Peptides against a protein of PDB entry 5D63. Designs and how they scored, part 27

Target 1, 292 residues: chain A of PDB entry 5D63
Amino acid sequence: SLRRGIYHIENAGVPSAIDLKDGSSSDGTPIVGWQFTPDTINWHQLWLAEPIPNVADTFTLCNLFSGTYMDLYNGSSEAGTAVNGWQGTAFTTNPHQLWTIKKSSDGTSYKIQNYGSKTFVDLVNGDSSDGAKIAGWTGTWDEGNPHQKWYFNRMSVSSAEAQAAIARNPHIHGTYRGYILDGEYLVLPNATFTQIWKDSGLPGSKWREQIYDCDDFAIAMKAAVGKWGADSWKANGFAIFCGVMLGVNKAGDAAHAYNFTLTKDHADIVFFEPQNGGYLNDIGYDSYMAFY

## One batch from the design tools (peptide; made by RFdiffusion4, then SolubleMPNN)

Design b1_p10_5_s3 (from b1_p10_5, 3 letters changed)
Fold by OpenDDE base, seed 4:
Structure b1_p10_5_s3 (fold): chain B 292 residues (1-292), chain A 10 residues (1-10)
Amino acid sequence: as target 1 above (292 residues)
Amino acid sequence: MGTMPVPSEV
């Protein structure tokens, strides 16, 4: 079954993603097909899938940017019914905003069925142009029609997945203690992570013994990412991944505070030095504590 | 006394 998480939802037939037009929070904003750039944030194309308790394979889909929900207009079963952004809640009972999401016949892509109407989210005519209509359309689970098949590319990790990535890293001290702050984390591309670092003012910050040293840099980066998240996204129920670590060197006579994020495949961590903006696989310290 | 923080080299 599909896990709770943030997804970039891409058509299986053409290089088009499910996009909330202009990221608008207005009720009735069209959801459309739009081009995307791999390994970028794709602002209007991120969707938080929230599983409905006790309803198998059924979710709300919240646009991360607008905080509005995927909505089948009037819940109509007519082919060509508009799919729009609309105000809602994660655990709504409104069948216009409830979507059953299961694997398609190819075993890789998903189909998105409206819970009430039983119609499917369809990229009309497989149109790859920006602004192409996405609508409810008749179909079956077994059909191979790529207009109704979608790849759910996970853009977030659970706290458990982050914990597992840390546990695989060779630069973890035997006394390591991790503290999880949130449940689900949007993982940023390095370019975005670096831009937040630049915008934080940290590149111009002066290192000062004890009063503004490694821990201050690392915590300031964490705070900057948190603030960026709050200012950038209207959806709730997730955080932006940015960890803080305390580490000790091999000799045990020096300590450092630094950041870390996840690699592109979410399987590993990469260290980030907030004093210079560098990404490292080995920062020269073994972590004995992290919070993230 | 614990291990003290040290700056990262830039």
Scores: peptide ipSAE 0.043, ipTM 0.733, DockQ to the pose 0.166
Fold by OpenDDE base, seed 1:
Structure b1_p10_5_s3 (fold): chain B 292 residues (1-292), chain A 10 residues (1-10)
Amino acid sequence: as target 1 above (292 residues)
Amino acid sequence: MGTMPVPSEV
């Protein structure tokens, strides 16, 4: 089953993603097919899938940028019915905004069925052009039509997944204590993470003994990422991944504070040094505390 | 722990 998380949703037939036009929060904003750039944020093309309690395989889809929800216009079962952004809530009972999402017959892609109408999200004519219509369309779960098949590229991790990634890392001290602050985390590409670091002013910040040293740099980076998240996205119910660690050296006589994020495959952590913007697999310390 | 803060030397 599809897990709660943030997804980039890509058509299985053509290189087109589900895009909320102009990222607009206006009711009735068209959802369209649009080109995307791999390994980037793709601002208008991220969707938070929230599972509905006690309703199997059924979700709301919140556009991360606009904070509005995928909505089948008037819940109509007519082929060609518009799919739009519309105001809503994560746990709505409105069947216009409830989507049953299950694997297609190919076992890799998903189909997105409106809960009420039983029609499927369709890239009309498989059109790969920017602004191509996405609509509700008749279909079945077992048909192979690529217009109605979607890859769900997971862009986030749960707190449990992050915890597991940390637990796999060899640079964790035997006294390690982790503190989880949120439930779901958007994982940024390194380029975006680095840009936030640059924009924070940290590259120009001067290290000063005790008054502005390693802990200040690490906390400032986390604060910068948090602020970037708040300023960038209108959706709620997720955080931006940026961890803080305290580590001890092998000799056990010195400590350091630093950041960490997740690798592209979300399986491992990578350390980030906020004093120089470097990414390292080994920062020279074993973490005895983290919060993220 | 009694460890002293260490700045990055990188």
Scores: peptide ipSAE 0.044, ipTM 0.730, DockQ to the pose 0.169
Fold by OpenDDE base, seed 2:
Structure b1_p10_5_s3 (fold): chain B 292 residues (1-292), chain A 10 residues (1-10)
Amino acid sequence: as target 1 above (292 residues)
Amino acid sequence: MGTMPVPSEV
């Protein structure tokens, strides 16, 4: 079954993603097919899938940017019914905004069925052009039509997945204590993470003994990422991944504070040095504490 | 452990 998380949703037939036009929060904003750039944020194309309690395989889909929800216009079962952004809530009972999401017959892609109408989210005519119509359309779960098949590329991790990634890293001290601050985390590509670092002013910040040293740099980076998240997205119920670690060197005579993020496959952590913007697999310290 | 190592200078 599909897990709670943030997804980039790509058509199985053509290189087009489900896009909320202009990221607008207005009711009735068209959801359309649009090109995307791999390993980038794709601002209008991220969707938070929130599972509905006690309703198997059923979700709301919140656009991360607008904070509005995927909505089948008037809940109509007619083929060609518009799919739009519309105001809503994560645990709505409105069947226009409830989507049953299950594996297609190919075992890799998903189909997205409206809970009420039983029609499927369809990239009309498989049109790969920007602004192509996405609509509710008749179909079946076993049908192989690529217009109704979607890859759900997970762009987030749960706190448990992050914890597991940390736990298998070789640079964790035996006394390690981790503190989880949130439940679900958008994982940024390194280019975006670096840009936030640049925009924070940290590249120009001067190291000063105790008053602005390693811990200040690491906390400032986390604060910058947190602010970026709050300023960038209207959806709630997730955070932006940026960890802080305290580590000790092998000699046990020096400590350091630094950041970390997750690798692209979300399986491992990579250390980030906020004093120089470097990514490292080994920062020279073993972490005895983290919060993220 | 109450006392931590000295912060790194780098």
Scores: peptide ipSAE 0.073, ipTM 0.738, DockQ to the pose 0.125
Fold by OpenDDE base, seed 5:
Structure b1_p10_5_s3 (fold): chain B 292 residues (1-292), chain A 10 residues (1-10)
Amino acid sequence: as target 1 above (292 residues)
Amino acid sequence: MGTMPVPSEV
């Protein structure tokens, strides 16, 4: 079954993603096919899938940018019915905004069926052009039509997945304690993470003994990421991944504070030095505490 | 309780 999370949803037939046009929060904003760039944020193309309790394989899809929900216009079962962004709630009972999402017959892609109409989200004619129509269309679960097959690329991790990634890292002290602050985390591309770092003013900040040293840099980076998240996205129910660690060196006579994020595959962590913007697999310290 | 090391510049 599809897990709760943030997804980039890509057509199985053509290099097109499900895009909320202009990221607009207006009711009735078209959802369209649009080109995307791998390993980028793809602002208007991120969707939070929230599973509906006690309704098997059924979700709402909230556009991360607009905070509006994928909506089948009037819940119509007619082929070609518009799919739009519309105001809603994560646990709505409105069948226009409820989507049953299951694996297609190929075992890798998913199909997205409207709960009420039983029609499927369709990239009309497999059109790869920007702004191509996405509509509800008749279909079956077993049909191989790539117009109705979608790859769900997970862009987030649960707190449990993040915890597991940390636990696998060799640079964790035997006394390590982790403190989880949120439930689901958007994992940023390094380019975006670095840009937030640049925009924070940290590159121009001066290290000063105790008054503005490693802990201040690390906390400032986390605060910058938090602020960026709040300013960038209208959806709720997730955070932006940026950890803070306290570590001790092998000799046990020095400590450091630093940041960390997850690798692209979400399997491992990478350390980030907020004093210079560097990414490191080994920062020279073993973490005895993290919060994220 | 040994004094925890103070964070360093590195």
Scores: peptide ipSAE 0.078, ipTM 0.734, DockQ to the pose 0.125

Design b1_p10_5_s4 (from b1_p10_5, 4 letters changed)
Fold by OpenDDE base, seed 4:
Parts: sequence; structure tokens; C-alpha cells
Structure b1_p10_5_s4 (fold): chain B 292 residues (1-292), chain A 10 residues (1-10)
Amino acid sequence: as target 1 above (292 residues)
Amino acid sequence: MGTFPVPAEV
């Protein structure tokens, strides 16, 4: 079963992703095929999949940027029916916005079936051009047609996955206590994380003994990421991953506060020094506390 | 009242 999370949804046949045109929140905004850049944020192409309680394999798909939902126009079962962004709610009963998502016959890609019409999300003619039509189309679960097969590239982690990544890291103190603040986290590319750091003003901030030292830098970075999240995305029900750690050195005579994020594969953490913008696998401290 | 230990130099 597909887990709750944020996904970049890529066609199995051509290098196109499901894109909400211009990221517009207007009802009826076309959802289209569009090119994407790997390892970037792909702003208009992120979808929060929210599982519907007690309805097997069924989700709403909220565009992260616009806060609107994938909607089959009038719920029509006609081939070529437009798929658009439309206002909605995560747990709607409107079958125009309910999608059954299950593995395709190849066992790696998914098909996206409208709950009401039983038609499938289709990249019409497998068109790889920007703005290519995405529509509801007749099909079956066992067909091999790549126009209706989609890879769900997970761009977020659950709090449990983040906790597991931390637990695998060798730079965790035996007294470590972690405090989880949210349930699902968008994991940013380092380039985006660094840009937030730059825009925060932290590169120009001066270290001052006690009054603006390591903890102030680390908390300011987390606050900047939180604000960036609130200002950038209209969808709710997720956070942006940015942790704060308190650590002690091996000798036990020095302490530091710093940030951390997840690696690209979400399997490990990487430390971030907010005083210089550096990423490190070893920051020279073992963490005894984190919140994220 | 608890305090955070002296931070390391940058």
C-alpha cells in the first residue's frame, strides 16, 4: 500500500511529471505533463497523498504549492476528461477527488484510478512536451500501457523514518533524547536548504558570547525553514525537515548546538553548521538531544 | 536552574 506522504509523480514512459499548471489555486487549473529536474524541489509537481480512512488504497492528492486537489472534471467516465486542480479537503467524500492508487502489473509503478468513474490518470499519447494533456482514460489494472503508469518518488519522511535515520548515525550520545514535533516532513535538497540559510541573514550574523552563540544560530535556522515552509506552500498537514541538535564532544568538556537534515536517500542524517553553512558527516560532537 | 555548557569556538 502507498504510504501517506509527499510524492513527485513521474510517468513510466517519458520523463514527465504530473504538474499543476503555474501552481495556480484557481478551480479548473489544468494538471499537465511537464519536464522536471532531478534532485530539485519541482515546486508545482509535489503532491500530498492522504489516505482515506476505511477505504482501501484510496487517497486525495493535494498539490503542495496550490493547496488544491486533483479533480476529475464532473467525475466523467469519458476518455479524455480533464484532470484539474480544484478546491477540496483531505478527507472529502467527493468521488471526483478520490483516487485509488495501486501497483501496476510491472510491480514498480502505480496506476491512479478515479474512485467514482473507474478511469485512470493518463498522459495522453505519452506526450513528453510541457503542458501535455493529462486526462481520465479507460483502462484496466493489468494493462502495460505506460501512459497510465506512474512512479511515486517519495519526497518526504514520516517522523518514524526520521527517528530511524537518527538512530543509525554513529554520532549520537548514549543519553540521547529526541523530540518529534510533526508527523510528515518534506526533505529539501541541500541547494534549497542552503538558499533558505542565505535568505535568513545568518551568513551575516555575528557570533557573540552567550547572547548570540551556537544555539541562537541553530534555532534561527529552524525558524527560517519553518517560515519558508509557511510562506511557500498552501497545503497543510506536513512540515519542512530541519532539526536542531545539542551535542557534546568526546572529552565531555565542550558543547555545541547545530542543525541537521536528511541525505538524499532519506536513510541517514547530515549535520549542518548554521554559523558557516557547511554540511558535515561528522561535526565533532555526539548529540544528546534533538528536536525536529 | 539549568544552563547550557560553554559552547565550543567556531
Scores: peptide ipSAE 0.077, ipTM 0.766, DockQ to the pose 0.122
Fold by OpenDDE base, seed 2:
Structure b1_p10_5_s4 (fold): chain B 292 residues (1-292), chain A 10 residues (1-10)
Amino acid sequence: as target 1 above (292 residues)
Amino acid sequence: MGTFPVPAEV
């Protein structure tokens, strides 16, 4: 089954993603096909899938940017019914906003069925142009029509997945204690993470003994990422991944505070030095504490 | 228990 998380949803037939037009929070804003750039944020094209308790394979889809929900207009079963952004809640009972999401017949892509109408989210005519219509359309689970097949590319990790990535890293001290602050984390591309670092003012910050040293840099980066998340997205129920670690060197004569994020495949962590903006697989310290 | 004696920070 599809896990709770943030997804970039791409058509299986053409290089088009499910896009909330202009990221608008207005009721009735069209959801359309739109081009995307790999390894970027794709602001209007991220969707938080929230599983509905006790309803198998059924979700709401919240646009991360607008905070509105994927909505089948009037819940109509008519082919060509508009799919729009509309105000809602994560655990709504409104069948216009409930989507059964299961594997297609190809075993890789998903189909998105409206819970009420039983029609499927369809990229009309497989149109790859920006602004192409996405609509509810008749179909079956077994059909091979790529207009109704979608890849769900996971852009987030659960706290448990992050914990597992940390635990298998070779630079974790035997005394390590981790503290989880949130449940689900959007994982940023390094370019975005670096841009937040630049915008924080840390590149121009002066190291000063005790008063502004490694812990201050690491906490300032964490705070900058947190603020960026709050300022950038209207959806709730997730955080932006940016960890803080405290570590000790092999000699046991120096300690350091630093940041970390996840690799692109979400399987490993990479260390980030907030004093210089560097990414390292080995920062020269073994972590005895982290919070993220 | 999340404490560990640490040396001077850098």
Scores: peptide ipSAE 0.084, ipTM 0.740, DockQ to the pose 0.091
Fold by OpenDDE base, seed 1:
Structure b1_p10_5_s4 (fold): chain B 292 residues (1-292), chain A 10 residues (1-10)
Amino acid sequence: as target 1 above (292 residues)
Amino acid sequence: MGTFPVPAEV
C-alpha cells in the first residue's frame, strides 16, 4: 500500500495536480486543481502522507509548503463539499483530516476517501483549468471515474531506501559506515540542488589548504541545503536529501570529502562535487563514511 | 584517514 512520503498528486484524467492555493497557511484556503511542470519542485503541490498507526490505509496529508492539512469542510458527505487547507497535526483524530488512500480498480492510480464521510476527493468536472474546484464527492472504490483517480508521484525516499541505494553503488569501500540523520528525505531535482549550491556562495569560494578544503566545501553544501529546507517549507517530519561522504582513492593514499544525492528514479546515488558543482557517477573515490 | 590530500585545483 501507500508508503509514508512526500507526493505530487496528479489527476489521472487531465494534467492537473492537487494544489493549495497560493500556498497559504490560512484555515479554509482552497485546495484546487492546477497545472504543473514535470521534474520541478511545484511548491504548493507537495503533500506529506503520514500513515495513522493501527488504521489501515489511512493518512493525514500535510501540505509541505504551508504546513496545513487537507481538510473536508465540516466533514460533510454532501457532493461538492469543499476540500481546504486547515491547521492540524500529523496524527489527528479529526475525521475531517483523515484520508483512506488505496489503489483504484485500474491498479495504478489511487482514490482518496475521507475517513468520516466516505466521499472521495474529486476534481470537479475534470476541469483542467488553474483553480478548478476540488471537492468531496460520492463514489465507489471500483468506479472508473478519472475525476476521482490520482497518481501519487513519490518525491521522497525513506532512510532505508537511501541506504539501499548506497549499498548497491560500486564506489563504496569495504570499511564503509553510514550514519542516518533523518527518516524521510525530499529528493531535489538537480536544477534545484545546483541553484542551492550557487546561492550558497560556494562557486566563488577559494580552496585553501586545510583551512577551507574539501571537507569544508562538502559540509557547507550540506548546511546550505539544510537551511534552504528550513526556509522553504513549513511542514515538519522530513529533511532535504544531501549527503556527505568521505572517500579514499583506489591506491589508498588520497582522501576526499564530497556530497551525493539520489538519481531521478531514486534507485541510485550520484556524486556531487561541491568545489565545481559537477554531478558524477564516479568521483574517483570509494566511500568509507557517509552521513545524510 | 585524518587528512584529505586533495589538489588545490580540484
Scores: peptide ipSAE 0.047, ipTM 0.764, DockQ to the pose 0.171
Fold by OpenDDE base, seed 3:
Structure b1_p10_5_s4 (fold): chain B 292 residues (1-292), chain A 10 residues (1-10)
Amino acid sequence: as target 1 above (292 residues)
Amino acid sequence: MGTFPVPAEV
């Protein structure tokens, strides 16, 4: 079963992703195939999958950038029916915006079936060009047609997954207490995380004893990421991952406040020093408290 | 256990 989360949805046949054209929030904005850059924020190509309670394997798909939903035009079962962005809600009953998402016959990719029409999201003719049509098309769950097979690359973690990543890190103090602030987190590439850090003004901030020291830097980074999230995305129901930790050194005679994010595979955390923008697997402290 | 106001690194 597909988990709630943010996904980059990539065609199984060609290097094309499901893209909301220009990230527009206008009703009827085309959803198209578009090239993507691996390991980057593909702004118009991120989709929040929200599972519908009591409806097996069925989701809404909210475009992260526009806050609009994947919508089969008029719910038509005709092959070639446009798939567009349209205003909606996460738990809508509108069958035009309900998508049954299950594994394809290959066991790796998914097929995306409209709940009402029973047609499938199709990259028409497997066209790899930017702006290629994505449409509802007739199909079956067992068919091997790559035009209707999609990889769901998960770009987010649940709070539970983040908690688990922290728990297996060797730099956690025995007295550790973690405080979870949100339910689902978009995990940023380091390049994006660093850019937010740069844009925050922290690289030019002066360390001052007590009045603007490690905790101020760490909280300022957390605030900068939060603001970046609010300013960048129109969808709701998720946060941007950026943690704050308080740690103590091995000698027990010094403390530090720092940030952390998740590794690319979401399996572990990496520490971030907001005073210099460095990423470290070992920051020299064991965390006794975190909030994220 | 280290807690603030434990000295922070510069």
Scores: peptide ipSAE 0.061, ipTM 0.761, DockQ to the pose 0.129

Design b1_p10_6_s1 (from b1_p10_6 with A1G A2P)
Fold by OpenDDE base, seed 5:
Structure b1_p10_6_s1 (fold): chain B 292 residues (1-292), chain A 10 residues (1-10)
Amino acid sequence: as target 1 above (292 residues)
Amino acid sequence: GPKSGNLPLP
């Protein structure tokens, strides 16, 4: 079953993603097919899937950028009914905004069925053009029509997944204690992570003994990422991944504070040095504490 | 390079 998380939702037939037009938060904003760029954020094309308690395989889909929800216009079962962004809540009872999401017959892609109408999210005519209509359309779970099949590419990790990635890393001290701050984390491309670092002013910050040293740099980076998240996204219920670690060197005579993020496949962590913006697989310290 | 050592040891 689909896990709670942030997804980039791509059509199984053509290189098009589910896009909220202009990222607008206005009620009735069209959801359309749009091209995407791999290994980028794809701002208007990220969706937070929130599972509905006690309703099997059923979710709301919140656009990360606008904070509005995927909505079948009037809940109509007519083929060609518009799918739009509309104000809502994560645990709404409005069937216009409830979507049953299960694997298609191919076992890899998903189909997205409106809970009320039982119609499916359809890239009309499989049109790969930017702005192509996405609509509710008649269908069945067993049909192989790629117009109604979608890949859910996970762009986030749960706290448990992050914890597991940390646990696999060889640079963790035996005394390690981790503190989880949130439940779900959008994982940024390194380019975006670096840009946040640059925009934070940290590259120009002066290291000063105790008053602004390694821990201040690391915490400032985390704060910058947090603020970037708050300023960039209108949806709630997730955080932006940026960890802080305290580590001790092999000799046991020096400690350091630094950041870390997750690798592209979300399986491992990579260390980030906020004093110089470097990414390292080995920062020369073993972490005895992290919060993220 | 980055400066360390001013963080107290655990």
Scores: peptide ipSAE 0.191, ipTM 0.877, DockQ to the pose 0.775
Fold by OpenDDE base, seed 4:
Structure b1_p10_6_s1 (fold): chain B 292 residues (1-292), chain A 10 residues (1-10)
Amino acid sequence: as target 1 above (292 residues)
Amino acid sequence: GPKSGNLPLP
């Protein structure tokens, strides 16, 4: 089954992603095919998939930017019915906004079926142009039509996945205790993470003994990321990944506070020094505490 | 470089 999470949804036939046009929160905003840049945020193209309890393989799809939901217009089963953004809730009973998502015949891509109409999300004519129509269309689960096949590129991690990534890192102290703050985390590209750091004012902040030292820098970075998340996205039910660690050096005679995020493949963590904006695989400390 | 060592040891 597809896991709860944030996905970039890419057509299996052409390099086009499911895009909420202009990121608009207005009811009836077209959902369209649009080009994307790999390993970037792709602002209007992120979707939070929320599984519906006790309804197998069925989800709502919330646009992360607008906070609106993928909606089949009037729930119509007619081929060519518009798919739009529309206000809703994560656990709605409105069949216009309920989507059964299961693997396609190729075993890698997914098909997205409207729960009520039983039609499928279709990139009409496989059009790769920006603004291409996405519509409900007749189909079957087993046919190979790439217009109705979608790759779900996971852009978030669960708290458990983050915990596992930390546990695999060699720079964790034997006394380590981790504290999880949220359930699902959007993982940012380093370029975005760095931009948040720059915009926070931390690059110009003065280190001062005790009163504004390593822990203040690390906590300020986390706060900046949190604020950026709140200001950037209208959807709820997720956080932006940015951790704080306390670590001790190998000699055991010095401690440091720093940040960390996840690598692009989400398998590992990378350390971030908020005093200079550097990314390091080894920051010279072994973490005995983290919260994220 | 970054300033470290000001935290109390665990």
Scores: peptide ipSAE 0.187, ipTM 0.874, DockQ to the pose 0.749
Fold by OpenDDE base, seed 3:
Structure b1_p10_6_s1 (fold): chain B 292 residues (1-292), chain A 10 residues (1-10)
Amino acid sequence: as target 1 above (292 residues)
Amino acid sequence: GPKSGNLPLP
């Protein structure tokens, strides 16, 4: 079954993603097809899928930017019924906002069925233009219509996945202790991570013995990412991935504080030096402590 | 280059 997480949802037939128009939080805001740029944030096109307990394969879909939920207008089963953003809650019982999401017949894409109406989220006519209508439409689970097939590209990791990525990294000290702060993490592209670093003022910050040294830089970066997350997104129930590590060098005579994030495929960590904005596969230290 | 700190060692 589909895991809880943040997804970029792309049509299987054309290069169009499910987009909440203008990222508006207003009830009734159209959800439309829109172009996207790979390996970027795609602000209005991220959806937190929250599984409903004890209801198989059924989710709410919260727009990350607006904090509103995918909603089938009036729960109507008529073909062409609007799909909009609407206020809601993650564990609602409102069938207008409950979506059964299962693999399509091709085994790679998903179909999104409204729980109540049993109609499917449809990119009308497979229109690839910006602002193309997305609607509820009649269909079946087994038909091959690409208008109703969607790729769910995972943009987040669970704490367990992050923990696993750390555990398999070769630069972890035998005394390592990790502390998990959240449950689900949006993983940023490096370009966005770097921009947050730049905007934090850290590039202009002066290293000063003890009073503003490596730990201060690393914690300041973590704080900057946290604030960026709070300022950027209206949805709750997730964090932005940015870790802090303390590590010891190979000689065992020096320690350093630094940051880390995840690689694009979420399988590995990459170290980030907040004093210069560099990304490194080997920062020259083995981590004995992390929090993320 | 970046400078380390006098942090506790494991």
Scores: peptide ipSAE 0.205, ipTM 0.881, DockQ to the pose 0.904
Fold by OpenDDE base, seed 1:
Structure b1_p10_6_s1 (fold): chain B 292 residues (1-292), chain A 10 residues (1-10)
Amino acid sequence: as target 1 above (292 residues)
Amino acid sequence: GPKSGNLPLP
């Protein structure tokens, strides 16, 4: 069963992702196949899958950038029906925007079936060119046609997954208390995380005893990431992952405030020092408090 | 290097 989360959705046959053309929020904006760069933020190609309560394996798909939803035009069951971005809500009852998403016969990729029409999201002709048509098309769950098979690369973590990653880390103090702020988190590549850090002005900020010290740096980074998220994405219902930790050193005589994010595989945390922009597996402190 | 602050100890 597909989990709630943010996904980069890639065709199983060719290196093409589901792209909202120009990231436009206009109703009727084409959803198309488009090339992507691995391990980067592909701005128009991220989709928040929201599961519909009490409807098995059925979701809305919200484009993260535009805040609009994947929509089968007029809900038509005709092969070749356009799939577009359209205004909507996460828990709509409009079958044009409801998608049943289950594993394909290969057990790795997914198929995306419109709830109403029972047709499938299809990369027409398996065209790998930028702007290739994506349409509703007749099909079955069992057929192996790669035009209708999609890999869902999960780009986010739940708060529970983040909590589990923290719990696995060896640099957690026995007195640790964590405070979860949100439910789902887009996990940024380090390059993006670093760029936000640079743009915040923190690299040029002067450390000053008490008045602007480690906690101020860590909180400023958290705030910068939060603002970046708000300014970058029109969709709601998720946050950008950036944690703050307070830790004590091994001697127990000094405490430090720092940030942390998740590793690429989302299984572990990595510490981030906002005073110098460094990523560390061991920052020299054991965390007794975190909020994220 | 980075500097710690005078945070409460656990």
Scores: peptide ipSAE 0.197, ipTM 0.876, DockQ to the pose 0.910

